# Designs tried in a protein design run: peptides against a protein of PDB entry 4GMN. Part 4

Target 1, 375 residues: chain A of PDB entry 4GMN
Amino acid sequence: RYANITLLALVTLASIGTDFQETLVKGNQGSRESPISAADEEWNGFDDADGDAMDVDQKSSSGEDQEEDYEEIDVKEDDEDDDDDSITSEMQADMERVVGADGTDDGDLEDLPTLRELIQTAVPQLIRLSNLPIDSDESLTIQSHALSALNNISWTISCLEFANGENANIHNAWYPTAKKIWRKTILPILEADSADLKLATQVTSLAWAVARVLHGETPTDGNPHRKFISLYHSSKQQAGGNSNSIEEPEDPFQGLGVKCIGVVGSLAHDPAPIEVNREVGVFLVTLLRQSNNVPPAEIVEALNQLFDIYGDEELACDKEVFWKDGFLKHLEEFLPKMRTLTKGIDKRTQPELRTRADEALLNLGRFVQYKKKHA

## One batch from the design tools (peptide; aimed at target 1 S158 R356)

Design b1_p8_7_s4 (made by RFdiffusion4, then SolubleMPNN; from b1_p8_7, 6 letters changed)
Fold by OpenDDE base, seed 5:
Structure b1_p8_7_s4 (fold): chain B 375 residues (1-375), chain A 8 residues (1-8)
Amino acid sequence: as target 1 above (375 residues)
Amino acid sequence: GPALRIPR
């Protein structure tokens, strides 16, 4: 009885976290339709003149159009108004405020009551539930659902803009909680050294969501970046051996490898210790060098992380790692391989992967050119 | 300034 109520509550919290994510993503897409001013660079049309007028005789074959009377099948759209009214009016109002808020640095979540309750009431309970001793299938199920709910909430919050002091009130409320998730949920699970790849995938997804907000301020105690790098390598070794591999997620970006890259990349941002940055940077550059055996989605994520980590020349990691360890050469040498990789992705079967690869390729070219100018 | 990244 208590377990079923707990499970239902955890499923509900995970659902709320997902619905919140979807609406934040939709709201943030609507605000980004700021018109990119088309800089009218006059594309000087190429003048190619040659006018040979081949007069192909249209022979008028009078095919009798049989008017096949297409019976208009009145497909009653049953408007199944799936009023998935899962979004409370308070939650929607919080979302509209988060998307529309000029960042009032009031540090208070008084105006965001649903988000406040998620951070202050729900998350501490989820942390507690994720730390239960695993002594039964029931406790394992509770942990899995608690991790799912924490993941969805953390991902949702990680989709907010916090740059330039935007959403500072939410950031300030979330930051200590995110550190608690890291120290109380993520680290203990990573230290338990479980061979459970499902649990490893869940904790890695959560770790990525948390690290997307904490970046280089993520606690470095116990070198968690090395644990995720180790997990990356271990996951690749297991996929080669047992046909009972966890079903590769239909989305190539939901793979454990991508998640590991996302975590360690996020952990390596300033102000991360330079040696943490170096170890991660070397790992990411090594993936590019070994790209023939690396899934395209992991290459896209690795490039993306490298751009984010080393995109600012004023950061200590630019001089002490990027330039010192010769990363520019590796990126330049990878550019032709990335062109080949990207062109090899079928736009029809993998449109998202192709789009993200085309973007990553374009950004790689620009990044290499940028770094060459600032050498 | 950071290379003009296409926003993700």
Scores: peptide ipSAE 0.045, ipTM 0.740, DockQ to the pose 0.161
OpenDDE base, seeds 1, 2, 3, 4: peptide ipSAE 0.036, 0.029, 0.038, 0.031; ipTM 0.715, 0.776, 0.722, 0.785; seed 3 fails the geometry check

Design b1_p8_8 (made by RFdiffusion4)
Pose (drawn by RFdiffusion4):
Structure b1_p8_8 (pose): chain A 285 residues (1-30, 108-237, 251-375), chain P 8 residues (1-8)
Amino acid sequence: RYANITLLALVTLASIGTDFQETLVKGNQGDLEDLPTLRELIQTAVPQLIRLSNLPIDSDESLTIQSHALSALNNISWTISCLEFANGENANIHNAWYPTAKKIWRKTILPILEADSADLKLATQVTSLAWAVARVLHGETPTDGNPHRKFISLYHSSKQDPFQGLGVKCIGVVGSLAHDPAPIEVNREVGVFLVTLLRQSNNVPPAEIVEALNQLFDIYGDEELACDKEVFWKDGFLKHLEEFLPKMRTLTKGIDKRTQPELRTRADEALLNLGRFVQYKKKHA
Amino acid sequence: SRLPAASP
C-alpha cells in the first residue's frame, strides 16, 4: 500500500491543486457551493496536508511525505492566490480561505522556518508556499518569529528560467507581508531591504529587480498609509528611486527581447511604472 | 492586483 496508498494520494491532491486553475480560466470564458472542488480542497484536503507537513521526519521516507505534502499545499495556495481579492472582489472565496491561509502559515511555514538547517530544496519549498500564502494575507500575515528577517537572510545566503529563482521568492514573500497594515517597523526593514537591492543593483539578477520594483509599487503607492510617511518619506526612498531610474533603463535594454521575451516585456512595464511612480509622489509632500 | 510571472 505504501507506494500506492500515501504518495499517490498526495501527488494527485497536488495535481488537483494545479488543474483547478484551469477551471477558473475556462469558467470565465462562459458557501463554496458553486465550487465543490475548491470547497473540498480547503475544508477537507488542506487540514490533512497541514498535519502531514508537521510530523517527523524521523526517517527519509517521511522526509518524502513532508515534501509531497508541501507540494500540494503549494499548488493549492498558489492557485487560490491567482484570484483577485482587492476591493470586494471574490469575497466568498476570500472568507473561506483566509483563516486556513493563517493556519498554514502558523502551523506549517513557521515551525519549519524555526529550525534553520539545512536543506536548499526544502528551504525553496517553504518560501514558495509562504509567498503564495502572503499574497492573500497582505501584512495581515502573522508577524511572530519576525519571519521577514529569516526570508531576508535566506536571500543573501542562497547567494553563492529567470522567475523561478529562490531569490525572486524571497523578494515576493517579504514584499507581500510588508503591505499595510503591518507593523511599521516590519515594513521599514522590508522596505529598506527592497531599496537596498536597487542601490546595490550592480549584481542583482534582472528578474529580482523587476520583483523588487513591483513589490515597492505595491506597498508605497497610497499616501494615506502610515508607512508612506513613516518610512517612504522619513527615510527618503524617493532619492534612490530617482537615482535608480537611469540604472533601470540600461539593464532593461540589456535584456534580449528574442531570448527571452517575457522578462524583457515585464521589465519594460516596471520602468514604465517606475517613471510614473517617481512622478506621483514627487507631487506629494 | 497583479499576478507574478513566477509559478510553483

Design b1_p8_8_s1 (made by RFdiffusion4, then SolubleMPNN; from b1_p8_8, 4 letters changed)
Fold by OpenDDE base, seed 5:
Structure b1_p8_8_s1 (fold): chain B 375 residues (1-375), chain A 8 residues (1-8)
Amino acid sequence: as target 1 above (375 residues)
Amino acid sequence: MRLPPSRP
């Protein structure tokens, strides 16, 4: 009886974490229907400077008439009206406040009662449940659901903008809790060195979500970046040997390899120790050099982590790692390989992977050009 | 803003 109530509560907390994310994604999509004009905006790095919107004039060039008769495949939208009315009006009101709050407010979540209770009441219990001694299938199930709920909450919070002091109240409330998740949940599971790939995938997903907010301020105790690099390599060795392959996730970006790259990339951001940054940067550049044996999604993730880490020239890692270790040359040598890789992805069968690869290829060209101007 | 990879 108590187990079933605990499991139901954990599933409900995991659902709440998903529903909050969907609301954030929908809210952010409504603001992003400004067409990404393929304007040749000179990529100047990731400096968050308030650059004024320049009016680019719409000159209408009139190119010709090829009528390719695309047959209307009448895809019956089966309107599965899954009216999952799971989003409470209070959760929606909290999300609308988060998206609309230019608030300079002093770290109090008084105006965000649902998010406050999630961070202050639910997360401490989830951390406790994730730390239960694993002595039964029931305790393992409770841990898995607690990790799922922590993952969903942490990723939802990691989808908020915290640049330029945005959502500072949420950041300030989350930051100590995120460090607690890292130290009390993530590190102990990583140190246990379990061969359980499911548990490894769950803890790595959670670690990525937490590290996306903490960046280089993520606790470096025990060199966790090396644990995730080791996990990356171990996961590749296991996939090659046992025909009882855990089905590769249908989404190529859900793979343990992508998650490992995302974690170590996030851990390498400023103010990470230069040695942590170097070890991660060398790992990421090594993936690009070995790209013939690396899944395309992992290459896309590794590129974007390299852009995010080394996009600012004022950071100590630019001089002490990027330039000193000659990363530009490796990125330039990879550019023709990335073009071939991207062209090899079928847009029909893998549309998202192709889109993200086209973007990563574009950004690689811009990044290489930027770094050459600043050489 | 880079969309996080779709959640598992």
Scores: peptide ipSAE 0.033, ipTM 0.794, DockQ to the pose 0.700; fails the geometry check
OpenDDE base, seeds 1, 2, 3, 4: peptide ipSAE 0.030, 0.031, 0.032, 0.032; ipTM 0.785, 0.797, 0.786, 0.788; seeds 1, 2, 3, 4 fail the geometry check

Design b1_p8_8_s2 (made by RFdiffusion4, then SolubleMPNN; from b1_p8_8, 4 letters changed)
Fold by OpenDDE base, seed 1:
Structure b1_p8_8_s2 (fold): chain B 375 residues (1-375), chain A 8 residues (1-8)
Amino acid sequence: as target 1 above (375 residues)
Amino acid sequence: MRLPPTRP
């Protein structure tokens, strides 16, 4: 009876965490008419402003008038307003305030009661439940659901903009809690030498969500970047050996390899120690060099992480790692391979993977040009 | 514009 109530509460908290994200995504679609990220505006060479118009005067010819009369199939959009009654009016009001709040406040969430209760009341209980001794299938089930709820909440918060002082109140409230999740949930599970790939995937997803907010300020205790690099390599060895293939997720970006890359990339951002940045940067560049044996989604994520880490030339990692370790040469040598890889992705069967690969190829071209101008 | 990481 108590177990079932706890499981129901954990499923409900996991749902609330997803529903908040969907609401944030819907709210942000209404305000972003500007297609350039703030990170694209800072980069000389991701901006299309210096597009010297290659005047390709393709004067191609007149083709004729065929008026094919397409019958208007009046597809009644049944507006199944599936009013997903899951989103409470309080949750909607909190999300509307998050999208509109230029709040420079000290981590006060007085105006965000639902988010406050998630961070201050729910998350501490989820941390406790994720860190219980595993002595039964019931305790393992509770841990899995607690990790799922922590994942969904952490990912939701990681989808908020925190650049330029945006959402500073939420950032300040979340930051100490994110560090607690890291130290009390993520690190203990990573130090437990478990062969459970399901648990490893759950904790790695949570670690990525947390590291997307904490970046290089993520606690360095126990060298967690090396644990995730080790997990990446271990996951590749297990996929080759046992006929109990964990079904590769239908979404190639949900793979444990992509999640490991996302975590270690996020951990390598400033102010990460230069040696942590170097070990991660070398790992990512090594994936590009070995691209014939690396899933395309992992290549896309590795490129995106390299762009985010080495985007700013004012950072110590640009001089001490990117230039010193000769990363530009490896990126330039990878350009023709990336073109071949991207062209090899079928737009019909893998449209998202193709779109993200086309984008990563474009960004790789721009990034290489940028770094060559600033050499 | 970097596409957001997809969630599990």
Scores: peptide ipSAE 0.029, ipTM 0.774, DockQ to the pose 0.535
OpenDDE base, seeds 2, 3, 4, 5: peptide ipSAE 0.028, 0.028, 0.029, 0.030; ipTM 0.784, 0.770, 0.786, 0.777; seeds 4, 5 fail the geometry check

Design b1_p8_8_s3 (made by RFdiffusion4, then SolubleMPNN; from b1_p8_8, 3 letters changed)
Fold by OpenDDE base, seed 3:
Structure b1_p8_8_s3 (fold): chain B 375 residues (1-375), chain A 8 residues (1-8)
Amino acid sequence: as target 1 above (375 residues)
Amino acid sequence: MRLPATRP
């Protein structure tokens, strides 16, 4: 009886975390569908500096009209109004406050009662449940559900903007809790060196969600970046050897390899130690060099992480790692391979993977151009 | 961005 109630509560907390995430993603998609005006905005890095847009006079070469008849695929939006009756009016009100906050309210979590109870009451219990001794299949089940709930909550919080002091109240409340998840849940599971790839995937997903908020301030105790790099390599060796291939996740971005890249990338952001940044940067650049044996989704993620880590030229890692270790040359040499890789992805069978690969290719071109201008 | 949410 108590076990079933605990499991139901954990499933409910995991659902709540997902439903919050889906709503925040839907709200934020409406703001990002500002068409990237094909205006010649020179990509100047991630610095908010007022860079003068250079007007690139594209000479109109009149190439002939081949009317490719785009069959309008009438995507019937089956509005499955899944009335997701899971979202409480209190949760909806908290989400509306987070999405509508003009970034200036250093307010207390007093105005976000549901989020406050998730962070202050639920998460400490989930950490406790994830860190119990494993002595039975029941304790394994409890751990898995506690990790799922922690993952969903952590992902939801990692979808919030924290730049420019936005959501500072949520950031300040989450930050010590995120460090506690890292030290009390993630590190102990990684140190147990379990051959359980399901558990490894769960803890790596959670680690990525946590590291997306903590970045280089993620606790470096025990060199966790090396553990995730090791896990990446171990996962590739197991997939090649056993005919009991864990079914590759239907979504190529849900793979353990992508998750490992996302974790180590996030760990390498400023103010990470230069040695940590270097080891991660070398790992990511090595994936690009070995791209013939790397899934396209992992290449996309490795590129995005490289842009995010080295997009700011004022950071110590730009001079001490990017330039010093000659990363620009490797990125430039990868451009023709990325074009071939992206073109090889079928738009009909893998539309999301193709879109994200086209974006990563565009950004790679811009990033290489930017870094050449700032050399 | 589809986040790596573990759906329950």
Scores: peptide ipSAE 0.025, ipTM 0.783, DockQ to the pose 0.266
OpenDDE base, seeds 1, 2, 4, 5: peptide ipSAE 0.025, 0.024, 0.025, 0.025; ipTM 0.778, 0.770, 0.779, 0.781

Design b1_p8_8_s4 (made by RFdiffusion4, then SolubleMPNN; from b1_p8_8, 4 letters changed)
Fold by OpenDDE base, seed 4:
Structure b1_p8_8_s4 (fold): chain B 375 residues (1-375), chain A 8 residues (1-8)
Amino acid sequence: as target 1 above (375 residues)
Amino acid sequence: MRLPLSRP
């Protein structure tokens, strides 16, 4: 009974996390248009329609009291190692830095009570449910649904613009929670080194959504960029050996390889450590060099990440990595290969992949030209 | 300077 209620709640939270995207986008557009009197469509919560509880007269069958003598299994009190849920001094300093920004717009979601309850009430429970010991198919199902709900919420928030102080209230409320998801959900699952490609795809999707907000401020503990690079390579080796082809997702951009590239690209943004940026940059440039054996969607994502990471000449990574490691030469040498790759994509069968490849090709030409002018 | 990229 409790399991079914938990599963229903997780499915509902996963739905709310996707449906709320439209509401957040509409709310942020409405603040830019002049006050035309949009009437009080208060989103009245679920009206408790008094649906007549049908009297299911389930007849009391008096089943006999078999006193099964449950032997008192002396459950040794294994010392509950106080999982010192102590906010680490770094987490506290990070929270103090988020709270100590003298902007009078505290992460107060008074105007967004549903989002506040999602972040403050639902997400902490989803984190807990994602960390339960996996000892049964039921526990695995609960984890999968908890990860799905966290993914949908995190993706919805990651679609908001936070540049120039836009949505600062949402950013400030989400930022500590995003770090908690990273440390308490993503890292433990990555460290468990599971051969489950479904779980790996779920956690990598969540990691990408979280890293799209945290960028180079994502916790670097345990070198997560190397774990995702390793996962990328391991996933390619498994796809080549076992005829249990996990059906390639119908959408090429939903593949585990694309998600790994999206995560490591996001982790490499300023203010990431230069060593992290270098390792990711070398990985991405290596994919372009090996492009004959790389899916076109992964090449598109790798290019997009390279443009975001190295698109600003004022960043330390431009001088210390892009120019020092000679990335411009590799991008210029890749330009004719990208033209061939893009032309090879059938517009009829893969229209989205072709559109995104045409854009990535256009941006590659612009990027190479930009860097040559600023050399 | 940030490069103005065309993205969907």
Scores: peptide ipSAE 0.027, ipTM 0.698, DockQ to the pose 0.099
OpenDDE base, seeds 1, 2, 3, 5: peptide ipSAE 0.022, 0.023, 0.022, 0.022; ipTM 0.761, 0.767, 0.760, 0.760

## One batch from the design tools (peptide; aimed at target 1 N151 S158 I170)

Design b1_p9_1 (made by RFdiffusion4)
Pose (drawn by RFdiffusion4):
Structure b1_p9_1 (pose): chain A 285 residues (1-30, 108-237, 251-375), chain P 9 residues (1-9)
Amino acid sequence: RYANITLLALVTLASIGTDFQETLVKGNQGDLEDLPTLRELIQTAVPQLIRLSNLPIDSDESLTIQSHALSALNNISWTISCLEFANGENANIHNAWYPTAKKIWRKTILPILEADSADLKLATQVTSLAWAVARVLHGETPTDGNPHRKFISLYHSSKQDPFQGLGVKCIGVVGSLAHDPAPIEVNREVGVFLVTLLRQSNNVPPAEIVEALNQLFDIYGDEELACDKEVFWKDGFLKHLEEFLPKMRTLTKGIDKRTQPELRTRADEALLNLGRFVQYKKKHA
Amino acid sequence: IKLKDLFPR
């Protein structure tokens, strides 16, 4: 039963996690009662995956169960985070998911992040999941072991398809949990790291630049948020952004539209947004 | 259902 009974179930649950994304797209061309697949994924499939993700690991075989369990959690969490939850959008699905997303973080991502050592493959898997979960949680994400510090150190140390880089994952997840209403100091650290990435953009992969600019625009674009005054202005983030604008233009033109297109067109949007961003705040004390 | 556009991973 081993090869069939356990691994097959996980790989299939993970595929179900992947393919539900197509239901969302096709459904649009035409209490989760209307979405039983999603309902069952959250209420039934996910609790067992959190359990499997936790347990040792005493043996290599259970090292594979954990990995597969993390793959399914990742695919589901990613797909769900592909929904618009800003404003009142998709509120029914948000309430069904948010507490579970908190559990995945506390019971899965956090204990695994507690024991630093040793894997790169596994460190990549947890960060991918944590990024998916934090894209829904948005600073409501738990601040316990000061996880942003760990993901920040994971970025620099793992320095030794452009958007699949682990470094991009570290920028995204730390950037997502630093949105309001996060602890203002947690925001200061994450914001400082994201800006430092620009000041020292001399050697940062272009995709990591685009993610850092999107994360910053996503965080400090609202003057009513305490962190816009408490960090963005208090630490003068504006100067580095104005200084980075010329540097950003040359790196964007340094990207071969023909090899490969997506990064180029994405970077064009970031410089465009970067320019518009330097204006809006320039207009605000 | 509204979808959010995301970067590939």

Design b1_p9_1_s2 (made by RFdiffusion4, then SolubleMPNN; from b1_p9_1, 4 letters changed)
Fold by OpenDDE base, seed 5:
Structure b1_p9_1_s2 (fold): chain B 375 residues (1-375), chain A 9 residues (1-9)
Amino acid sequence: as target 1 above (375 residues)
Amino acid sequence: IKLREVLPR
């Protein structure tokens, strides 16, 4: 009886975390023409104004216009005004303030009462529930739902802009809580060395959401990057042996391999220790070298992480890792393989994967050119 | 932005 009420409360908190993201996305669409997908940040390379766009000669092969008579299927937009009464007027007002205001820098969240209660009251209870001893199927179910609620909240917060002091009040309130999630939820589960791939996927998704805010300031105790690299390799070995139990996620970017890459990439950002950065950078470059056996979505994520880690030449990792370990040569050698890989993705069957691969290919070309000019 | 591993509603 108490467990069913706890499970319902955890599902409700996970739904609130999702609805809060949807409200944030709607609020951002009202202020900016494009939903900033966390994937659609074009790498804003430095404004080198010399636009020698290579004219790709589109040789127009005149294929004959067969006028296929498109019968207008009058799709009645059933305006199901699903009044999704799940979003409180207070939650919507908090999201409108997050999108519209340079927040105060004090981190007290006085003007964001719903977000304050979510971070300060709900999340500490979710951390407690995720860190309970597993002694029953009921305690395992509670842990899974607590991890899902923490995941949804952490991902929602990780979709806020924190660069250049934006949302500093939210960042300052979240930062100590994010470190507590890492130390009290993520690390203990990774140390338990469970063969449960579902639990491993949930904790890896949460770890990525947390690491997208903490970056190289994520606690390095116990070398968690090596645990996620080990998990990546273990997941590949297990997928080859038991074809019956891993429902491959319908979305290629929801795979455990992509999540492992996203976590270790985020952990390797400045100010991460140079040896952590090196081990991650070597792992990512090794995936590109072995690309014939790597899913395209993992290649796209590995490229994006390499651009984010090594895009700034003023960072210590540029000199001490990127140049010293000869990463440019591996990226140049991968460029023709990436062109072949991207062209092999069917736009009709995998439109999102194709778009993100086309963007990653464009950014790889720009990144290689940038690094050659700054050699 | 698709949340990664959002609980299915």
Scores: peptide ipSAE 0.032, ipTM 0.780, DockQ to the pose 0.105
OpenDDE base, seeds 1, 2, 3, 4: peptide ipSAE 0.028, 0.030, 0.030, 0.031; ipTM 0.715, 0.774, 0.707, 0.776

Design b1_p9_2 (made by RFdiffusion4)
Pose (drawn by RFdiffusion4):
Structure b1_p9_2 (pose): chain A 285 residues (1-30, 108-237, 251-375), chain P 9 residues (1-9)
Amino acid sequence: RYANITLLALVTLASIGTDFQETLVKGNQGDLEDLPTLRELIQTAVPQLIRLSNLPIDSDESLTIQSHALSALNNISWTISCLEFANGENANIHNAWYPTAKKIWRKTILPILEADSADLKLATQVTSLAWAVARVLHGETPTDGNPHRKFISLYHSSKQDPFQGLGVKCIGVVGSLAHDPAPIEVNREVGVFLVTLLRQSNNVPPAEIVEALNQLFDIYGDEELACDKEVFWKDGFLKHLEEFLPKMRTLTKGIDKRTQPELRTRADEALLNLGRFVQYKKKHA
Amino acid sequence: SSLHRKWQE
């Protein structure tokens, strides 16, 4: 039963996690009662995956169970985070998911992050999941072991298809949990790291630049948020952004539209947004 | 998932 009974079930649950994304797209061209697949994924499939993700690991075989359990959690969490939850959008699905997303973080992402050593493959798997979960949690994400510091250290140390880089994952997840209403100091650290990335953009891969700019725009674009005054202005983030604008233009033109297109068009939008962003705040004390 | 910000207006 081993090869069939356990591994097959996980790989299939993960595929179900992947393909539910097509239901969302196709459903648009035309209490999760209307979405039983999603309802079953959250209420039934996910609790067992959190359990499997936790357990040793005493042996290599259970090393594979953990990995496959993390793959399924990742695919589900990612697909769900592909929904618009800003404002009141998709509120039914948000309430069904949010507590579970908190559990995945506390019971899965956090204990694994506690034992630093040793894997890159596994370190990559947890960051991908944590990025998916934090895209929904948005600074409501738990601040316990000061996880942003760990993901920040993971970025620099793992320095030794552009958007699949682990560094991009470190930028996104730390950037997502630093939105309001996060601890203002947690925000200061993450914001400092994201800006430092620009000041020292001399060697940062272009995709990681685009993600850093999107995360910053996503965080400090509301003057009513305490962190806009408490960090963005208090630490003068505006100067680095104004200084980075010329540097950003050359690197964007340094990208071959023909090889490859996506990064180029994506970077064009970031400089565009970067310019608009330097104006809006320039207009606000 | 993302948020709407005043600068986008």

Design b1_p9_2_s1 (made by RFdiffusion4, then SolubleMPNN; from b1_p9_2, 6 letters changed)
Fold by OpenDDE base, seed 3:
Structure b1_p9_2_s1 (fold): chain B 375 residues (1-375), chain A 9 residues (1-9)
Amino acid sequence: as target 1 above (375 residues)
Amino acid sequence: SRRIRPWEL
């Protein structure tokens, strides 16, 4: 009885976190379309070359109209109004406030009661449940659901803008809790060195969500970047041995390799130690050098992480790592490979992967030009 | 999607 209620509560918390994430992602896509002023590139009129239209009299062969009687399959739209009543009117009101609030620096979520209760009441319990001794299939199930709920909450919060002091109240409330998730949930699971690829994928997804907010302020205790780099390599070795048992995630961007790259990239941002930044930067550049054996989604994520880490020339990592370790040369040498890789992605079968690869290729060209100008 | 970054060229 108590186990089923706990599982139902954890599933409900995980659902709520997903629906919030989807709504925030949809909302943030709409608001950012500042109209790029179409610079009027003058249409230089192509000269009327008088091409003699040869009258090819194609004889009308009367093909018999076979009326293929398309049986109108009356697809009853079962309007299953799955009123996914997961989002309460109070939760919707909290989301609308987050999109409009000039964040006061007070870490008091007075105006965000649902988010406050999630951070202050639910998350500490989820951290506790994720740290239960695994002694049964029931305890493993509870841990998995607690990790899923923590993941969805952490991902939702990581979709908020915190640049320039935006949402400072939410950031200040979340920051100490995110550090607790890292130290109490993520690190102990990573240190247990479990061969469970499912658990490793769950903890890595959670670690990415947490690191997308904490960045270089993520606790460096026990060199977590090396653990995720090791996990990346271990996951590739397992994939090569058993062709039958790795359900490739339906979404290429949900793969454990992409998640590992996302974590270590986020950990390497300023103010991360220069040694951590260097080890991650070398790892990411090494993926580009080995790109023939790397999934395209991992290349896209590795490029995006390199651009995020080294996009600012005022940061210590620009001089001490990017220029000192000669990363520009590796990026320039990768440009023709990226063009070939991107062109090899079918727009019909993998439209998202192709779009994100086209964006990453364009950004790589601009980034190389920028760095050459600022050399 | 991550916007095309306006690196000032």
Scores: peptide ipSAE 0.053, ipTM 0.789, DockQ to the pose 0.240
OpenDDE base, seeds 1, 2, 4, 5: peptide ipSAE 0.045, 0.042, 0.046, 0.045; ipTM 0.803, 0.802, 0.802, 0.797; seeds 1, 2 fail the geometry check

